# Peptides against a protein of PDB entry 8YVU: the designs that were tried, part 43

Target 1, 39 residues: chain A of PDB entry 8YVU
Amino acid sequence: PQLCYILDAILFLYGIVLTLLYCRLKIQVRKAAITSYEK
Target 2, 160 residues: chain B of PDB entry 8YVU
Amino acid sequence: TWLTVLKKEQEFLGVTQILTAMICLCFGTVVCSVLDISHIEGDIFSSFKAGYPFWGAIFFSISGMLSIISERRNATYLVRGSLGANTASSIAGGTGITILIINLKKSLAYIHIHSCQKFFETKCFMASFSTEIVVMMLFLTILGLGSAVSLTICGAGEEL

## One batch from the design tools (peptide; aimed at target 1 R30 A33, target 1 (a further copy) L25 Q28)

Design b2_p21_1_s4 (made by RFdiffusion4, then SolubleMPNN; from b2_p21_1, 10 letters changed)
Fold by OpenDDE base, seed 3:
Structure b2_p21_1_s4 (fold): chain B 39 residues (1-39), chain C 160 residues (1-160), chain D 39 residues (1-39), chain A 21 residues (1-21)
Amino acid sequence: as target 1 above (39 residues)
Amino acid sequence: as target 2 above (160 residues)
Amino acid sequence: as target 1 above (39 residues)
Amino acid sequence: KKEELEKKAEEYFKQLLEKVR
């Protein structure tokens, strides 16, 4: 059971990091799409 | 800036691989330090006996490092090297998953045979502990494999 | 304790989904970069 | 020796995390 909680913590941190990266990437894709549309 | 983002993504994947490798190594070391696996009867710790936490961690670490280096230097030769390392890491991950699944099955079978209702029995405790560790390692290995495959696809795409 | 295992499963699935989405987004960014380079 | 290796691994991991930031 203690190992389960450790795994939860690791997965939670991983999820947060991936979410942040995904958000950043999504913003970049949107910026690129806007730039392509203006050209 | 798009190239920078892609580079950051590759670095992140590489770091994820290294992290996974380190966690696996830590678990392996902790288990080996606390438990004398050689004296444990049965195949409850078959994955540890096979040395997966060690060699798997090494492969993932090398793959992650090469991926980071390849991304930073942006050299064709490094891209090829990274692709090779990621492929090797993916194979290692797949093998590790197989070993872990086998270990998990054995551990579960052991728990079932001994009707481990009493957690305080040493054998049942060890089997339960092994099962938990194997599950954790399985998840980590899947994450590492996912990262390695992603990097491999990225590298292959750059060569085409 | 059972809730911990359920949480692990949910977080694991979330991690997989985010990884797939991230990969798809990365591919889109690459396609956009290639298109921009060809123009 | 194993404990030293673990410490080195942890330090390496910390360095990697710092590089990613």
Scores: peptide ipSAE 0.357, ipTM 0.816, DockQ to the pose 0.031
OpenDDE base, seeds 1, 2, 4, 5: peptide ipSAE 0.348, 0.314, 0.261, 0.357; ipTM 0.813, 0.799, 0.792, 0.810; seed 4 fails the geometry check

Design b2_p21_2 (made by RFdiffusion4)
Pose (drawn by RFdiffusion4):
Structure b2_p21_2 (pose): chain A 39 residues (1-39), chain B 160 residues (1-160), chain C 29 residues (1-29), chain P 21 residues (1-21)
Amino acid sequence: as target 1 above (39 residues)
Amino acid sequence: as target 2 above (160 residues)
Amino acid sequence: CYILDAILFLYGIVLTLLYCRLKIQVRKA
Amino acid sequence: SAVEEYLEELKEEAIEEYEAE
């Protein structure tokens, strides 16, 4: 009954999860590009 | 086979360490700049007053930088420094967890007894704001400490 | 406030959709 | 197509970082 930031609290977790998943994906793709471009 | 998976997966731990260090500065500067932290009737601030946002800000940052540079550049003396910075950051997080837990204990002791019936917006909105902020910081610090301990245990993997 | 939260509430949907598309594309690659 | 171009740009940036190292 006192909403706004209670619903806005889980959005910060959503932001953290996405900002970490994108970093993991970028590092993984960079490693895959390095391993595939060597030969 | 744990050691190989932890070795090959290393620099993301440094990414999340530096994300914790960067996001700790913003909270710490805003909370320490908006209002004085020594004239609170409930003495709610028991973590920002102890320097915790500025205690492990350029502390987790150096551990994250060393861990990121470790795979980028395999320096002779950088491997030794990375383990020390990881274990010092593990200790700093261990202390931060307990100080943040006693901050939650005091904030709940303030809001719990006759200070404010039901939710906030009666007399102590700052008390609920500080409680929510510290809870978010505690969760983010748990996330950062788990990766710091994983990197500390992964980095040795050998005698000395 | 509430509407401001709603405007950034769907940004996550599109961001995750593009993230899944990138995943499927890189799996094909 | 835009996601494929973005993936090719991400791979080229990763190759350039590796050659710069």

Design b2_p21_2_s1 (made by RFdiffusion4, then SolubleMPNN; from b2_p21_2, 10 letters changed)
Fold by OpenDDE base, seed 3:
Structure b2_p21_2_s1 (fold): chain B 39 residues (1-39), chain C 160 residues (1-160), chain D 39 residues (1-39), chain A 21 residues (1-21)
Amino acid sequence: as target 1 above (39 residues)
Amino acid sequence: as target 2 above (160 residues)
Amino acid sequence: as target 1 above (39 residues)
Amino acid sequence: DEVEKLLEELRKQAITEYEEL
C-alpha cells in the first residue's frame, strides 16, 4: 500500500511534466506554422 | 500539417477531459450509492455533499465535447464557445480542487483525532475510504484542469 | 489500498497515452522543420 | 502499523502540497 501511494505521486508528477512538455511542444509547432505562413 | 497536429491534440485533450469527467461521475455515484453521506458524522465527505463529482463532471464533459466539436467543424463561433466552456471548466476545476483539499484536511484530521489504529472500525474505515477517494478525485481534477487549461490556451491562440 | 492501485493504473495509462502523443508531435515538428529547410 | 505509517506519510505529503499551494 505504501508503494502504491508513492507510485501515484511519481505517476502524477510524470503526468504534469509530460503535460507541460506537450504544451511547450505545441506552442513551438504553432510558432513554426505561423512563421511558415508568413513566408 | 501543423493544424492536424493541433487538432489531434485538442481531440485528445477533449477525450481526456470527458474521460476524467466520467470517472469523477462514476466515483461520485458509487460513493453516493454505497454510503449514505447524509448520515455520516463529520465532514469527511464534504466534497460529495457539495455535489462536486456531479457538477464538475458536467462542466468537464461539456468542455471536452465543445473542444471536440470545435476541432471537427473549424467554425469561429465554435472556437469561442469552446474557449468559454474551457474557461468555465478551468474555474470549476480550481474550485473542485479547493473543495477536495478542504475535504482531505478534514478527513485526515478525523483520522488523527480518532487515532485510527484499527482499520476495521467503521468510522476509521469510512475516513480512510473517504481519504482515498478524495485523493483519487483530486488527481483526476488536476488532470481535468490541466486539459481544460491546455484547451483554453489552444482556443485563445486560435482567436488571435 | 485497492483504490490506490486503480489510480496507479489510470495514471499509468494516461502517462503512456501522453508519451505517445508527445512522440507523435515531436515527429511532426521534425517533419515540419525539414520541409521548411527544403523551401 | 504499515497502514498507519502510510497514512502518516500521505498526510505529510498532503500537508506539504497544501503548503506549496
Scores: peptide ipSAE 0.421, ipTM 0.820, DockQ to the pose 0.013
OpenDDE base, seeds 1, 2, 4, 5: peptide ipSAE 0.389, 0.417, 0.409, 0.374; ipTM 0.812, 0.809, 0.808, 0.800; seed 2 fails the geometry check

Design b2_p21_2_s2 (made by RFdiffusion4, then SolubleMPNN; from b2_p21_2, 8 letters changed)
Fold by OpenDDE base, seed 1:
Structure b2_p21_2_s2 (fold): chain B 39 residues (1-39), chain C 160 residues (1-160), chain D 39 residues (1-39), chain A 21 residues (1-21)
Amino acid sequence: as target 1 above (39 residues)
Amino acid sequence: as target 2 above (160 residues)
Amino acid sequence: as target 1 above (39 residues)
Amino acid sequence: SDVEELLEKLRKEAIKAYEEE
């Protein structure tokens, strides 16, 4: 049971990190698209 | 092509938000059905007493639904509505996190004060159960907040 | 304790989905970068 | 206290990640 909570914490952290990275990547894609449109 | 991908992402985030909300509601209803929180001494269920699982889940559900609808219909008014709903859901999520943290602190304090070595003591069991549920709700709330914020950013980006 | 395992499953699924989305987005960024380089 | 510390760390990391965006 204690291992489960540790796993939850790790998975949760992983989820947050992935979400943030995903958001950043999404913003980068948008910026790239805007830059391509202005050219 | 990138816009279509963004739309799919918004839908996914909306679905995630709805799912999180539904899970929160399920937990809230289960806890309320199994435990009479009003008769529990102490503030170990303060988040439940505040009704957070219910109103928070409602806000997240509405936000998620609006996001999905906005994405599907591609109407400017719906985008604004979704943005507003997601913003409201983000605020609600933040408030919920705060409430849950406070509840968690109280529950943990209770466990420490009563030296809950014996899990089978009713008070210790309730405090432990509360802690577990609050932690789960906290995780779900953070997930919901993350989805709501993501949707808000997506919506804001579409308005620009 | 059983609830912990359910949470683990949900978080795990979420992590997988996010990973897939991230991979897709990364591929798109790469494609956009290649297209910008060819111009 | 340990859980609080972990939560505080997580919160700080989340804020840091947000500020880096």
Scores: peptide ipSAE 0.392, ipTM 0.817, DockQ to the pose 0.019
OpenDDE base, seeds 2, 3, 4, 5: peptide ipSAE 0.344, 0.385, 0.372, 0.312; ipTM 0.804, 0.818, 0.812, 0.783

Design b2_p21_2_s3 (made by RFdiffusion4, then SolubleMPNN; from b2_p21_2, 9 letters changed)
Fold by OpenDDE base, seed 3:
Structure b2_p21_2_s3 (fold): chain B 39 residues (1-39), chain C 160 residues (1-160), chain D 39 residues (1-39), chain A 21 residues (1-21)
Amino acid sequence: as target 1 above (39 residues)
Amino acid sequence: as target 2 above (160 residues)
Amino acid sequence: as target 1 above (39 residues)
Amino acid sequence: SEVEKLLEELRKQAITAYEEE
């Protein structure tokens, strides 16, 4: 039971970090696409 | 620049791999310190008996470290070394997943055979604990494998 | 305890999906960068 | 170690969560 909660915490933290990275990457893709369109 | 973003991603993947490896080592150490796995009847801790948390964590740690170093130094030889290490880590992770799945099946079978209604019975407690640990280790191994494969693909793309 | 295991499964699935999406996005950004460099 | 502190915090949270159930 305690191990389940520890796993939940780790997975939750991992999910948050991945979400932030994904958002950053998505913003970069958008910027790159805009720059490519202007050329 | 895009290269800077890719480098940051590789570093993040490497850090994730190292973190996963460290967690696996910690779990392995805790289980080995609390339980005399050698004296436990059955194959509930078969993955631990095989030493997977230790050697797997070492492979993941080395792969992650090499990936970070390769990204920082931008040397061609380091890229190849990192690719090799990540490939080896991916193979190790795949093998580890297989071992953990087998262990999980055995642990679940043990719980069903003994009709574990009372959690506080020593055998049922150990089987439940093993199942929980194996699930955690399986998850961590999958995450580690995902990071290693991602790094391998990134490294292969840099060589092309 | 049952809720914890369900949460673990959901978070695990979410982590896998995010990892795959992140990889796909990374590949797309890399392709865009290569195309921009060739122009 | 910082890792041990983190583990201890996680342990405390797990105990609290178990008590709330």
Scores: peptide ipSAE 0.382, ipTM 0.816, DockQ to the pose 0.017
OpenDDE base, seeds 1, 2, 4, 5: peptide ipSAE 0.381, 0.373, 0.332, 0.356; ipTM 0.816, 0.811, 0.803, 0.806

Design b2_p21_2_s4 (made by RFdiffusion4, then SolubleMPNN; from b2_p21_2, 7 letters changed)
Fold by OpenDDE base, seed 2:
Structure b2_p21_2_s4 (fold): chain B 39 residues (1-39), chain C 160 residues (1-160), chain D 39 residues (1-39), chain A 21 residues (1-21)
Amino acid sequence: as target 1 above (39 residues)
Amino acid sequence: as target 2 above (160 residues)
Amino acid sequence: as target 1 above (39 residues)
Amino acid sequence: SEVEELLEQLRKEAIKEYEEE
């Protein structure tokens, strides 16, 4: 049971990090799309 | 800017792979230090007996390190080497998953055979603990495989 | 304890889905960058 | 259920392996 909680914490942290990276990438894609539309 | 972002992502994946490998190695070492696997009856720890935590961790660590080095030095030969290492790591990860699944089946079978309703019994506790560790190792191996495959695809895209 | 394992499975699935979405988004960014470079 | 049958087969195989050791 304790190991499960440790794994849960690791997976949760991983999920948060991936979400942040995804958000950053999505913002970059949006900026690129806006720049392409203005040209 | 885009190439810089891709490089950061590859480094992150490589670090994730190394971290996964280190965690697997740590778990393997702890289990081997606390438990005398050689004296445990049955195949509950078959993956540990096969040395999977050790060689698997080495393969994943090498793959991750090569990926990071390749990204930092930006040399064509290193990129190819990293691609090869990631491919090898992916194969090793797949093999590891297979071994872990077999071990998990054996552990579950052991629990069912002994009708382990009382987990406080030594044998049932060990079987349950083994099952938990194997599941954790399986998840970590799948994560490592995902990272290795992702790095392989990224590397292949750069060669192309 | 059982709830912990279920949570682990959900978090793991979430991680896989996010990874796939991230890869797709990355491919889209690459295509956009190539198109912008050809112009 | 098919799962129970599979578990029973696994049990039989595991018992066989235990008897061979």
Scores: peptide ipSAE 0.356, ipTM 0.792, DockQ to the pose 0.008
OpenDDE base, seeds 1, 3, 4, 5: peptide ipSAE 0.340, 0.337, 0.340, 0.364; ipTM 0.769, 0.789, 0.790, 0.815; seeds 3, 5 fail the geometry check

Design b2_p21_3 (made by RFdiffusion4; failed a check: a stray cysteine)
Pose (drawn by RFdiffusion4):
Structure b2_p21_3 (pose): chain A 39 residues (1-39), chain B 160 residues (1-160), chain C 29 residues (1-29), chain P 21 residues (1-21)
Amino acid sequence: as target 1 above (39 residues)
Amino acid sequence: as target 2 above (160 residues)
Amino acid sequence: CYILDAILFLYGIVLTLLYCRLKIQVRKA
Amino acid sequence: FLYGIVLTLLYCRLKIQVRKA
């Protein structure tokens, strides 16, 4: 009954999860590009 | 096979360490700049007053930088420094967790007994704001400490 | 406030959809 | 809002890198 930031608290977790998943995907793709471009 | 997986997957731990270090500065500067931290009737601030946001800001940052640079450049002396920085960050996080827990204990002791019936917006909006902020910081610090301990136990993997 | 939260509430849906598309594309690669 | 800009920039940079790879 006192909403706004209570619903806005889980959105910070949503942001953290996405900003870590993108970093993991970028690092993984960079490693895959390095391993595939060597030969 | 744990050691190989932890070795190959290393620099993301440094990414989340430096993300914790960077996000810790913003909270610490905003909280320590918007209002004085020594004239609170409930003495709510028991973590920002102890320097915790500025105690592990350029502390986690150096551990994350060393861990990122370790796979980028395999320097002779950088491997030794990376383990020390990881274990010092583990200790700093261990202390931060307990100080943040006693901050939650005091904030709940303030808001629990006759200070404010039901939710906020009666007399102590800052008490609920500080409680929510410290809870978010505690969760983020747990996330960061878990990766710091995982990197600390992955980095040695050998005698000395 | 509430509407401001709603404007940034769907940004996550599109961001996750593009993230899944990138994942499927990289899996094909 | 600024946090969303950083995520879209990181996505665009990753998409370009995947396209070049």

Design b2_p21_3_s1 (made by RFdiffusion4, then SolubleMPNN; from b2_p21_3 with F1L Y3L I5L C12E; failed a check: too like the target's own chain)
Amino acid sequence: LLLGLVLTLLYERLKIQVRKA

Design b2_p21_3_s2 (made by RFdiffusion4, then SolubleMPNN; from b2_p21_3, 9 letters changed; failed a check: too like the target's own chain)
Amino acid sequence: LELGLVLLKLYEELKEQVRKA

Design b2_p21_3_s3 (made by RFdiffusion4, then SolubleMPNN; from b2_p21_3 with F1L Y3L I5E C12K R13E; failed a check: too like the target's own chain)
Amino acid sequence: LLLGEVLTLLYKELKIQVRKA

Design b2_p21_3_s4 (made by RFdiffusion4, then SolubleMPNN; from b2_p21_3 with Y3L G4L C12D R13E; failed a check: too like the target's own chain)
Amino acid sequence: FLLLIVLTLLYDELKIQVRKA

Design b2_p21_4 (made by RFdiffusion4; failed a check: a stray cysteine)
Pose (drawn by RFdiffusion4):
Structure b2_p21_4 (pose): chain A 39 residues (1-39), chain B 160 residues (1-160), chain C 29 residues (1-29), chain P 21 residues (1-21)
Amino acid sequence: as target 1 above (39 residues)
Amino acid sequence: as target 2 above (160 residues)
Amino acid sequence: CYILDAILFLYGIVLTLLYCRLKIQVRKA
Amino acid sequence: GIVLTLLYCRLKIQVRKAAIT
């Protein structure tokens, strides 16, 4: 009954999860590009 | 097989360490700049007053920088420094967790007994704001400390 | 406030959809 | 939002170059 930031608290978790998943995917793709471009 | 997986998967832990260090400065500067932290009737601030946002800001940052540079550049003396920075960051997080827990204990002791019936917007909006902020910091610090301890245990993997 | 939260509430949907598309594309690669 | 869109764009470029390779 006192909403706004209570619903806005889970959105910070949503932001953290996405900003870590993108970093993991970028590092993984960079490693895959390095391993595939060597030969 | 744990050691190999932890070794190959290393610099993301430095990414989340440096994300914790960077996001700790923003909260610490905003909270310590918007209003004085020594004239609170409920003495709500028990973590920002102890320097915790500025105690592990350029502390987690150096551990994340060393961990990121470790795979980028395999320096002779950088491997030794990375383990020390990881274990010092593990101790700093261990302390931060307990100080944040006693901050939650005091904030709940303030809001719990006759200070404000039901939710906020009666007399102590700052008390609920500080409680939510500290809870978010505690969760983020648990996330950072888990990765710092994982990197500490992964980095040795050998005698000395 | 509430509407401001709603404007940034669907940004996550599109961001996750593009993230899944990128994942499927890199799996194909 | 800006940081996530920048990371997405940079990652999309790397994935495109990796698919070409």

Design b2_p21_4_s1 (made by RFdiffusion4, then SolubleMPNN; from b2_p21_4, 16 letters changed)
Fold by OpenDDE base, seed 4:
Structure b2_p21_4_s1 (fold): chain B 39 residues (1-39), chain C 160 residues (1-160), chain D 39 residues (1-39), chain A 21 residues (1-21)
Amino acid sequence: as target 1 above (39 residues)
Amino acid sequence: as target 2 above (160 residues)
Amino acid sequence: as target 1 above (39 residues)
Amino acid sequence: LPLLLSLYRELQQLVEELERA
């Protein structure tokens, strides 16, 4: 049970990090799209 | 800028792979240190007996390292090497997952045989602990495989 | 304890999905960058 | 342990670079 909680914590952290990265990437894609549209 | 970002992402994936491998190795080492697998009845720790945490971690580590090195040097031969290593790591990861699944099945069977109603029974505790560890290793292996596959795809994309 | 394992499974699935989405976004960013470079 | 520390440092650097980007 303790290991499960540790795993949950790790997975949760990983999920948060991935979410942040995903958001950043999405923003970059949007910026790139806007830049491409302006050209 | 995009290439730099992609490069950073690949490096990150490589580091993640190495980290995953190291964590897996650490878990394997801890399990081996705490439990004498050779004396454990049954095949609850078959994955450990097979040495999966060790060789799997090594493969993932090598793959991650090669990926990082390949990305840093931007040499075509290194990219190919990294791709090969990542592919090998992916195969190893898949094999490891298979082994872990088999181990999980054995562990579950062991738990079922002992009719573990009381968690405090030593055998049941050991079986549950083994199952938990194997599950964790499975997750780590899947993460490693995911990273290796991602790196492989990235490397393949760079070669095309 | 069972909830912990369920949470682990959910988080794991989420991680996989996020990884796939991240990969897709990365590919899109690459395509967008290539397209922007060609223009 | 030193390898792990090195990896951790690299990861931290990567995180910092990602934060700066």
Scores: peptide ipSAE 0.482, ipTM 0.817, DockQ to the pose 0.093
OpenDDE base, seeds 1, 2, 3, 5: peptide ipSAE 0.451, 0.445, 0.505, 0.459; ipTM 0.800, 0.798, 0.817, 0.806; seed 3 fails the geometry check

Design b2_p21_4_s2 (made by RFdiffusion4, then SolubleMPNN; from b2_p21_4, 16 letters changed)
Fold by OpenDDE base, seed 4:
Structure b2_p21_4_s2 (fold): chain B 39 residues (1-39), chain C 160 residues (1-160), chain D 39 residues (1-39), chain A 21 residues (1-21)
Amino acid sequence: as target 1 above (39 residues)
Amino acid sequence: as target 2 above (160 residues)
Amino acid sequence: as target 1 above (39 residues)
Amino acid sequence: LDLLLQLFEELKKLVEQLIRA
């Protein structure tokens, strides 16, 4: 049970990090798309 | 800028792979230190008996290190080496996942056979502990495999 | 304890999905960057 | 353990750089 909680914490942290990265990447994609559209 | 970002991402993936490998190795070492797997009845720790935490961790570590080195030096031979290592690590990861799944099945079967209602029973505790560890290792292996595959794809893309 | 395992499974699935999405976005960013460079 | 700690530190640095970029 304790290991489960530790795993939860790790996975949760990983999920948060991935979410942040995903958001940033999405913003980059949008910026790139806008730049491409303006050219 | 994009190439730099991608390079950083690859390095990050490599580091993540190494970290995953190290964690897996640590878990394997802890389990081996706490439990004498050779004397454990059944196949609850079959993955450990197969030495997966060790060789799997080694493969992932090597793959991650090579990936990082390849990204840092940006040499063609290193890229190929990293790609090869990542591919090998991916294969190893897949094999490890298979082994872990088999181990999980055996562990679950063991738990079922013993009708573990009381967690404090030694056998049930060991089986549950084994199951938990194997699940954790499985997750780590999947993460490692994901990173290795990602790095492999990135490396392949660079070669093309 | 059971909730912990369920949470682990959910978080794991989420992690996998996010990883896949991140990969897809990364590919899109690369394609967008290439397209932008060619223009 | 030291290698692991170094790896963690490097990972943390990478994450921080990624966040700042």
Scores: peptide ipSAE 0.491, ipTM 0.821, DockQ to the pose 0.094
OpenDDE base, seeds 1, 2, 3, 5: peptide ipSAE 0.496, 0.478, 0.502, 0.496; ipTM 0.821, 0.813, 0.821, 0.820; seeds 1, 2, 3, 5 fail the geometry check

Design b2_p21_4_s3 (made by RFdiffusion4, then SolubleMPNN; from b2_p21_4, 15 letters changed)
Fold by OpenDDE base, seed 5:
Structure b2_p21_4_s3 (fold): chain B 39 residues (1-39), chain C 160 residues (1-160), chain D 39 residues (1-39), chain A 21 residues (1-21)
Amino acid sequence: as target 1 above (39 residues)
Amino acid sequence: as target 2 above (160 residues)
Amino acid sequence: as target 1 above (39 residues)
Amino acid sequence: LDVLLQLFRELQELVRQLERA
C-alpha cells in the first residue's frame, strides 16, 4: 500500500510537469502560427 | 534550432530510459537483499528469478547511453548503433512486460486462493509485496519501452 | 489499496496520452518552423 | 547512488532547459 502511494506521488508529479511543458509548447505553437500569418 | 530541439528530446528520452533502468535495478537489488527468492515457494517472484531487473536494466541503460552518445557526437555509425540498441531494448522491454504480466497473474491467483484477509500473515504479506513490486516494474518497463520506441522512430527517421 | 491502484492506472494513462500529445505538438511546431524558414 | 544522483540532476537540468525553450 505504501509503495502504491509513492508511485502515485511520482506519477502525479510527472503529470504536472508534462502538463506545464505541454502548455508552454502550445503557447509556442500559437506564437509561431501568428508569426507565420503576419508573413 | 529544430534539430537541437529533437536532440534535446532524444537526450531526455535517453536519460529517462537510463533512470527507469536504474530504478528497476535498485528495486531488484533491494528485493534480492531483503528476500531470498530461491527459498520462496511458488512463482510469485518469477521475474526476479529470471533476472529481469538485472538484464532489463542493462539493456535499457546501454540503449539510453548509446542514444545520448549518438545525439552528442552526431556520427552516422553511432546513430545506427543507437538504433540497433533501441530496437533490442524495445524487444527486451516487450519480453519483460510479458514476464511481468505472467508474474502478476500468478501473484493475484495466489492472493485469491489464500483470500489474504490478514495482511500481516507472512504469505499474504509476501504476495502483496510481490504484486506491488511487479506492478511498479511493469510501469517502469512500459515507460522504458515507450522511450526506446520513440528513440527508435526518431533514429529511423534520421536514417531515411 | 484498490483505489490507489486505480489512481496509478489513471495517472499512467494520462502520462502516456500527454507524452503522445506533446510529441505531436512538437512535430507540429517543427513543421511550422521549417515552413517559416523556407518562406 | 552518486551516479543516480548525477543522472537525476542532469534530467532536472534538461527539464529546466525544456521549460525555458
Scores: peptide ipSAE 0.469, ipTM 0.806, DockQ to the pose 0.101
OpenDDE base, seeds 1, 2, 3, 4: peptide ipSAE 0.459, 0.458, 0.475, 0.453; ipTM 0.823, 0.810, 0.808, 0.813; seeds 2, 3 fail the geometry check

Design b2_p21_4_s4 (made by RFdiffusion4, then SolubleMPNN; from b2_p21_4, 15 letters changed)
Fold by OpenDDE base, seed 4:
Order: structure tokens, then C-alpha cells, then sequence
Structure b2_p21_4_s4 (fold): chain B 39 residues (1-39), chain C 160 residues (1-160), chain D 39 residues (1-39), chain A 21 residues (1-21)
């Protein structure tokens, strides 16, 4: 059971990191799209 | 700028792969230190007995390192090398997953045979613990495989 | 304890999905960058 | 974002140390 909680913590952290990365990437895509539209 | 960002992402992915490998190695080491696998009855720790946490982590680490090195040098030949290394790492990860699945099956079979309703029974506890560790290792291996595949795809995209 | 394992599974699935989405988004960014460069 | 970058940098350093090892 303790290992499960540790795993949960790790996975949770991983999920947060991925979410942040995804958000950053999404922002980049939006910026790229805006730049492409202005051209 | 985009190339730089992509490079950073690839490096990050490589680092993540290395980290995953290290975590796997650490878990393997901890398990080996805490449990004498040779004295454990059954095939509950077959993956550990096979040394998967060790060699798997090594291969995974090497792949991650190669990926990072390939990105840092920004040489075409290194890109191919990195792609090859990532592919090899992916294969290794797949093999590791297979081994872990086999181990998991054995562990589950062991649990089933002993009808482990009582958690406090030593054998059942060990089997459950083994199962948990194997599951953790499996998750880590899958994460590593995911990173390796991602790196491979990135490398392939650069070659196209 | 069972909830912990379920949570692990959910988090794992979430991680996989996020990874796939991240990959797709990355590909989109690359395509956008290529398109922007060709212009 | 800066914290993430810093964390990333630390991770890179760790990887470099591992590579040296």
C-alpha cells in the first residue's frame, strides 16, 4: 500500500509536469499560428 | 528558435529517460538489498532474478545518454546514431515490459495459489510486495519506452 | 488500497494520453514551423 | 516557467554528472 501511494505521487508529479509542458507547447502553437496568420 | 526548443525538449526527454532508468535501477537495488531473492520461494521475483532492473536500467540509461549526446553535437551522423540508440532502447524497453509481464503473471499466480486473503501472512505479503514492485517497474519501463519512442519519432522526423 | 491501484491506473492512462497529445502537438508545431519557414 | 527552466537545468547538470561518471 505504501508503494502504491509513492507511485501515485510519482505519477501525479509526472502528470503535472506533462500538463505544464503541454500548456507551454499549446501556447507555442498558438503563437506560431498567430505569426502565420500575420504573414 | 523552434529548433532550439525542440532540442531542449528532446534533451528533456532524454533526461527523463535517464531518470526513469535510474529510478528503475534504484528500485531494483533496493529490492535486491532488502530481499534475498535466492531465498524467496517461487518465481515471484523472476524479473529480479533475471537482473532486469539492472541491465534494463543500464540499457535505458545508455539510450538516454546517447540521445542527449546526439542532440548536443547536432551532427547528422549522430542523429542517425541517436535514432538507432533510441530504437534499441525501445526494443529493450519492450523486452523489459515482456519480462515484467511474465513476472507479474507469476506473482499473480503465486498469490492465487496461496489464496492470500490474509495480508499479514509473510508469504502473501511478499507476493503482494513483489507484485507492487513489479507493477512499479512496469510503469517505469512503459514510461521509458514512451520516452524512447518519442525520441525515435523525433529523430525520424529530423531525418525526413 | 484498491483505490490506490485504481488511481495509479488512472494516472498512468492520463500520462499516456498526455504523452500522445504532447507528441501530436509537437508534430503540429513542427509543421507550423516548416510552413512558416517556407513562406 | 523560470522554475521549470531551473529544474531542467539542474536535471541537465545531473545528467552531465552521470555521463562523467
Amino acid sequence: as target 1 above (39 residues)
Amino acid sequence: as target 2 above (160 residues)
Amino acid sequence: as target 1 above (39 residues)
Amino acid sequence: LPLLLELYKELEELVRELERA
Scores: peptide ipSAE 0.467, ipTM 0.818, DockQ to the pose 0.047
OpenDDE base, seeds 1, 2, 3, 5: peptide ipSAE 0.478, 0.463, 0.482, 0.461; ipTM 0.811, 0.816, 0.809, 0.814; seeds 1, 3 fail the geometry check

